# Ledger of designs, part 309: peptides against a protein of PDB entry 7UQJ

Target 1, 160 residues: chain A of PDB entry 7UQJ
Amino acid sequence: PELYQNFNITPPRGVLFHGPPGTGKTLMARALAASCSSDERKITFFMRKGADILSKWVGEAERQLRLLFEEAKKHQPSIIFFDEIDGLAPVRSSKQEQIHASIVSTLLALMDGMDNRGQVIVIGATNRPDAVDPALRRPGRFDREFYFPLPDVKARFKIL

## One batch from the design tools (peptide; made by RFdiffusion4, then SolubleMPNN)

Design b2_p27_6_s1 (from b2_p27_6, 8 letters changed)
Fold by OpenDDE base, seed 5:
Structure b2_p27_6_s1 (fold): chain B 160 residues (1-160), chain C 160 residues (1-160), chain D 160 residues (1-160), chain A 27 residues (1-27)
Amino acid sequence: as target 1 above (160 residues)
Amino acid sequence: as target 1 above (160 residues)
Amino acid sequence: as target 1 above (160 residues)
Amino acid sequence: SSIFLAPPSTLLEDVENPIPLERVIEE
């Protein structure tokens, strides 16, 4: 009884996986999602590429983000994995297109609204953590970051 | 055949997850627990907060630890997750209360007794690895540590 | 629907887990394997010790590697975990035994052949990443490395 | 027996940190 907490994965708010390309971010996100799934507790894994949300859904990207988060809530416990999240939420610049600013703002609002959203984990993977809007990397959003280092650059130089 | 080892997760003795608050330690422990669970092999996940064992079970904390490890053995394969383990097993000081010393000693003995305990993994999560009794961090106990970095402090400064 | 990608764990090619002995590499590999397993999608976990492939199968090691990868493909989605992979694939030296060079070459070829091999993940764990042949650590092979640090050497010195 | 190896998507880099999974949406 009381000793067994069913995997009440208190989802973290948001996790940023960052590191060079090919460092395992996407795999780890997938592994974590499946890891959180048991026979009794299927975790739903939603994968989106950041660039796909912008490119495939021109003008609908905000709605698609909202729908993604609603569907994740509906299918909780769930994981939302944003692969290449730097493509979705680039660092805000004074020259940033209004569309990008709006997408980022929508994602921020969705991340902030998560406290009321049951068991939904958001994982963002990027090869360019510095290209992710700092607002997404604040507490309550992607406030946990995983650096996926290259195999030590020194180790890589031994390989070349 | 011989190529398929069923997930005979030879549990490591103990894994310490450490890093700043909100770095995903609890989630990872939960993810690992669910990950080790398959349809044929349900892993039982036991979660305890270190502070709760001390505060809710004044004078019973040692017994509760023993019961936790017995129940974990009974429900093997299993994971015991101590969230905030620094609250349970603070660094021993010459001024440490005898109760705390006894709890730590009980946990040490339980960790050392794991060789006879089948498939039980112990994960300790802490925001303060230096506050965890060094005796718990020896080989055969929490001999495996995972640092959960902050998002690079430099990256965080770019966010402020 | 389209939001739910079943854990199509596009297996990464190879993951190298490296770090001191007892840092959790074998556990993490096992956890990842189970994590990738759902009720509908059993992941098969194959564990081999690098030294065992060489020592138990003298003259058959290449064949055993090939069979391992075939069985992994047959039981896909699957994970091949090479524990102590440094024992299997030591750094090539001009004095390296032809047998070791051949094993490494077989593993390289098997890793390179993975593009056609469905959902097979290869995880190599080592305590000595510098003892792993650099050719195995190239893109398309163990191109993703996980350092399992010691508990901060400073933290370990506080334990001694 | 045809040995078929799956395409290496570039995997996990250094688990210096176990993945801090962040998004806790509690009800």
Scores: peptide ipSAE 0.000, ipTM 0.216, DockQ to the pose 0.044; fails the geometry check

Design b2_p27_6_s2 (from b2_p27_6, 7 letters changed)
Fold by OpenDDE base, seed 3:
Structure b2_p27_6_s2 (fold): chain B 160 residues (1-160), chain C 160 residues (1-160), chain D 160 residues (1-160), chain A 27 residues (1-27)
Amino acid sequence: as target 1 above (160 residues)
Amino acid sequence: as target 1 above (160 residues)
Amino acid sequence: as target 1 above (160 residues)
Amino acid sequence: SSIFLAPPSTLLEDVEEPIPLERVIEF
């Protein structure tokens, strides 16, 4: 946070946390949410799993996404965290094009419709950034990417 | 590890990490693996997602579980980490009994078949401990449960 | 990051990550570092172990700390991460007063000497926040503290 | 079987040198 203030960096609308499973993507997103809240300024943290949105909300997924973004906007400042976003927004070139195309298009439109001054940050987590629709990784959407390496064998000795 | 050595506590066969999504269950499992490994004693860390075992290995899931436990035994000391174990081992009383019953039964048998002297620890992570088959939560299986609270919002304010 | 800009939160000079071993303090610090760089803005991440600074740099520790802060300032934006900072900065009331007093005093002076607008964040990680010199935990130093709970004590006894 | 062997997490060597972190989200 404060690095950004000191650095005068404009907040991305969306951040893609990517990296191998169990690298702490979801933990970091939650940590960011909680670290940005104060006693005076609570951040509302919304979390959804990409695969759960698809499986639980077949035919309602677009509506659930809209409601999620509306609730996030209503409860500003807020974070929307999509865990396993590659499950929600697969690459369009995959043979599963038709069912997911509407959901991806809705998510794209919702991210594009966020006012740049809005206190809503979207965090997507994936184990497969290349399985995410490239349209989601463009400027104004998930335009910042966060590689959670497997704590590189060289980086893991220093964690524990 | 050293807590167990220092306290002469017998290592559990299985530990259930439970708590809300993104509380660091997978991260902790990896951190435990790393903290238990030294330059002289590397722990082999096996990770599987419960849902991935079901979706990728339809009809082979039981075999893949057996192979996983065999490989873990071969590469002792080892940790088997099941992320989202509620996806692999749902409660038997749920309407999805038939497909999962064999997989759960295999996992139960594999956990029961682990010699108490084996240097294989099984860690299951779930967001829904009540959605896990109660048989998995019995002594000699996941007889130890780990609640990952949402890291208290009060503690997070102090980082960022 | 941007949550802070949107939240108008002033950056701490220092953040204390505290909590029991293997709670992900170092992982979080690395993930924070890895989450603060973009393609356009790379953050320089400096990591030191407190105990290693004392053991490897006897009589040079103060100089190494000064060099570390100078390099961090030179390579702004930067993060200085001290893992096991309780090893570097023990409480003055402990019988090891004389050797550590100079190192702690140097670290205090370096943290106090950081311009509030400097793009250098200091993260200290400890398993024992009460073993850290209280002077380091004051405003303008490690004035923000992050408790990495042991995922519930009832749960950790069951894993490790 | 996609056995994800996470290397032991103790394998971060002392990053003695400042690692320029690429694509880091600034806090």
Scores: peptide ipSAE 0.000, ipTM 0.293, DockQ to the pose 0.063; fails the geometry check
Fold by OpenDDE base, seed 1:
Structure b2_p27_6_s2 (fold): chain B 160 residues (1-160), chain C 160 residues (1-160), chain D 160 residues (1-160), chain A 27 residues (1-27)
Amino acid sequence: as target 1 above (160 residues)
Amino acid sequence: as target 1 above (160 residues)
Amino acid sequence: as target 1 above (160 residues)
Amino acid sequence: SSIFLAPPSTLLEDVEEPIPLERVIEF
């Protein structure tokens, strides 16, 4: 398949890295953060896990997201990396669904509220793009997606 | 071994990424594309597979290569990434050898015809550098090579 | 855990990439080298292995390190990548301990002697940050550290 | 142990914004 990635960069408000585990999504996000930072242009890298937003910030997740985006704006240019962003998706409880809906709504509002003039990039990494709320994958949010293919499995077995 | 990679970038007309499968050659090419693009300077990334050039573009492969290089020049700065470039190497048929010779000849001519003033980088990735036509590895073509070593196999077994 | 990496880049004289093997440390260093290099700004990438410094340059290791740093300064901006920098750590022999102490002392002096005005970055990669001499991890040396987490092991088993 | 992910001193000068990885349009 022809991958034409025209980097017509209007800076995407969000970039989704998706693909099987161990394909280097987190590594790439760190490489990007590292590669954007020079002596002259200091890029601030923020990393959060989707599951940590739900489990560690119980009752304050929305506030912590707001503070994260404020700090990112204050330290622009900046990258906010959400690792395992599909971990915002609820597990099988109605209470988690309500908490999820509120947190996702807050994240949507924060991504929508980012001025195009802000040098704040949001990167989401997931192994399950279909488990990411479709609302997050709309234009002005995670509107750019990168597939990280598995290195050919047959080729990995020759390494083992 | 000492790897002195003098990035005396006269922009290499071609860079060959070689090494065992799963060493992140494709990932690196994407990271490079990703790290070279800013808000101000939009880099266009084109990806093609060597096998797709032979199998999907039967009879039009040369034209598709020309169009690819024209689009890359039009959208400069740009990266053309040929994944599995050794997949241009013929399988066991005389007809595939003739098709290969023509496609490789076209790729050689396109790489030779790139002005040194063009911000078009060609990256070839292969698991089998010895299966890449030696003519592609000459100065002015894939004249820079990066070896992607296996992460030490013993070290991977401590991860499993 | 919150990873706030404030890229308050005073250009670190040294960056330590640490984490389990196969997490892409070497890949990242090469991606950084490649992403720093533009048509206008040519970055020279030097790669050395810690074990090669001890085993291949027996009796000349200090001189080879000095020459490496001189060449890096001459070809600035440049990256010196020490892969497996923990391989400078001695094995169980008193003779290797003395050779180690001398080589590490030379590397310390070279890192300390780098002017803050030089566009020379040193990257050390290790699977064993605790096997790296603590003196190398002090301010003005490898004073910045990146952890490369394992891709979730459970996730890798779904790829196999 | 606070894993200080300290930035590599990227001699990445004007390493421009991460190329927004556009949609991998698998054609």
Scores: peptide ipSAE 0.000, ipTM 0.196, DockQ to the pose 0.041; fails the geometry check
Fold by OpenDDE base, seed 4:
Structure b2_p27_6_s2 (fold): chain B 160 residues (1-160), chain C 160 residues (1-160), chain D 160 residues (1-160), chain A 27 residues (1-27)
Amino acid sequence: as target 1 above (160 residues)
Amino acid sequence: as target 1 above (160 residues)
Amino acid sequence: as target 1 above (160 residues)
Amino acid sequence: SSIFLAPPSTLLEDVEEPIPLERVIEF
């Protein structure tokens, strides 16, 4: 959290955590939330799994996304964490195109509709960054990407 | 590993991390491994996903489990992390009983066959602790359980 | 990183990660660094282990700290991560007082000498926050603390 | 986005002995 203020970097609206399974993306998002919470200023953390939004909310996924962003806005400052976001926003060429297209369009609109002054950060985690719709990886959406490498045996664990 | 020695706590043979999706179970397991690794005593971290063992190793899952435990024993001190362990060891009443029964029995035998003096810790992560075979949740197996709660919406994220 | 800018929170000069061994402190620091790096703006991550500074650099520890902070300043934006910082900055009452006193005083001076506009963040990790010199835990130094709890069996892990 | 890692002299080389991805992910 503090890194970006010190750096006078315009905070992205969204952050994509990508890397192999188990590289720590989900815990990182939580620890970011924790690290931004003070006794004076508590952050609200919302978490959803991409596949769960599709499976549990068949035909309501768009509404659930809208409600999630509304709740995040109501409870500012807030983090919305999407685990397995490639399950929510697959690349458009997936043979399940139609149901995902409306959900992706809703997520795009919700991320674009975030006022730059809003205290809502979106974190997406994926094991497959190339399986996420490229439209979500543009500036003003998931415009920062963080690679979580697997520990490589030869590389003395430079968790780079 | 060193955590338990430093605390004079008899290390559990297995630890079950349970809680909703994205509660940080996978990263916690890795962070446990990393924090137990010193320059003097490096820990080897093995990771498997329960569903991947079943899907990728159809008819070889038992052999793959045995090999995994043998490698972990060879590279002691070691952690074996099973992500989504409910996918590997479902409750016996599952309609897919026969294929899972042999795999579950193999995992039970491997956990029971761990010498209490071995420097191998098994961590299982699940979003559904009740979907894990209760036989795995007994003393000498996954006999310690750690709940990873969702961040409560109301609870101002005091990751204290 | 971005969380603090979005929240208009004055970034601390230093962040103390504390909690039992294995709770993910080191991994968190690295993932914070990763999460602050963009394709456009790369963060330089420096890591030191507290005990290594003392053991490898007997009589040069102060110089090594100065060089580290100079390099971090040269390669801004930067993170300096001290793992096991209690090994570097023990409480003054430790029987190894004299050698540590000069190193602690140097670290204090380096943290105080950071211009509030500098793009250098210091993260300290410890399993023993009470073993860290309280002078380092004051505002303008390690003035934010993040507890990494052990999973307690009884406490539904309110990682609040 | 890449972290520019400082040279090995500025990074603790040994955090964990990583198991090679190649052995962990036997595809």
Scores: peptide ipSAE 0.000, ipTM 0.201, DockQ to the pose 0.080; fails the geometry check

Design b2_p27_6_s2 (from b2_p27_6, 7 letters changed)
Fold by OpenDDE base, seed 5:
Structure b2_p27_6_s2 (fold): chain B 160 residues (1-160), chain C 160 residues (1-160), chain D 160 residues (1-160), chain A 27 residues (1-27)
Amino acid sequence: as target 1 above (160 residues)
Amino acid sequence: as target 1 above (160 residues)
Amino acid sequence: as target 1 above (160 residues)
Amino acid sequence: SSIFLAPPSTLLEDVEEPIPLERVIEF
């Protein structure tokens, strides 16, 4: 988190954590949420899995996304973490096109509707960044991407 | 990994990592796999999600489990990591009883069929340890359980 | 990284990752470095082990620290990751007092000399946070601390 | 040396299946 302020980088509305499974994307998101919450400033952390939101009726998935963003906005500063966001927002070219298109469109609209001053960050985690709808990877959405490499054999020997 | 040899503790056949989502279960499993592999002794790490095995036809799910254990046995020393094992091996009382019963039975048999001398460790990760079939949590299977607490709000504030 | 800007949190000069070996501290630091690097803005990641810096002649250790911070400053935005920082910055009360005092003093001065606008973050990882000089854990230095819990000691002893 | 550690590509492609909705709102 702190890196970006030091870097005078305009904080994105969304950050995509991508990398092989078990590279610590979710742990990082939690650690980041944890790291942004001072004694004076509690950050509200919202976590949802992508597939979980899809398992609901299409209109209920949209409603749940809207509610999530509203709650995040009410509880600012907030982090919305979508674990396995490729499950939530698959590429529009998938054979389940119509159902996914609505949910993706809603997520796009919600991310676009976040004011740049909003104290809400969206973190998406995926093992398949290319399976995420490219529209989500555009500026003003998940415009920052974080690759979580496998713990290299050297990181391996330092854990040992 | 070096911990086990250093402790002369008979490695379990199976270890259940449980705790809230994003507590680093998967990261730890990878870090463990990473840590067990010295330059002299590469540990083969096999990762599968529980649900992924279920999405296959019942007989193919069993076959994939068998193949996974055979590959793990061929590539000893090995770790088999089942992420979200509650998806693979739900409690037998679930409404999808018959399909799950076969897969769970196969996993049970595969874990039971691992000789204690086999250099194959099975790690299951779950957010819902109580949703895992109790038969898997018995001695000789996932007889070791690891709670991954949330990064405590105190760990949170030290992060901040 | 981006979280802190969105939260208007003054980014620390240093972050201390602490927790038992194998908890993913190094993985996390690398993932953070990777994370802060966009296609447009590559963050330079400098990694050093504490012991590796100490293995050099005392005056060379200080010089290497200075060079590291200068290189990091030249290659802004940058992350300096000290793995096993307890090896680099032991508590001043240790019997190797004089040699360590100079290196610790140099690190303190380098961290204090970083302007708050400097696009350099220092991440220290340690297995022994109490073995790190308390002066490093003060505001303006490693004023943020991240505990990487073991997967519960039950989670360690049941892997064992 | 900027060790851009290229991810070792060799870990088996994890097949991704949908995980059930536990809404963990952690406050």
Scores: peptide ipSAE 0.000, ipTM 0.311, DockQ to the pose 0.053; fails the geometry check

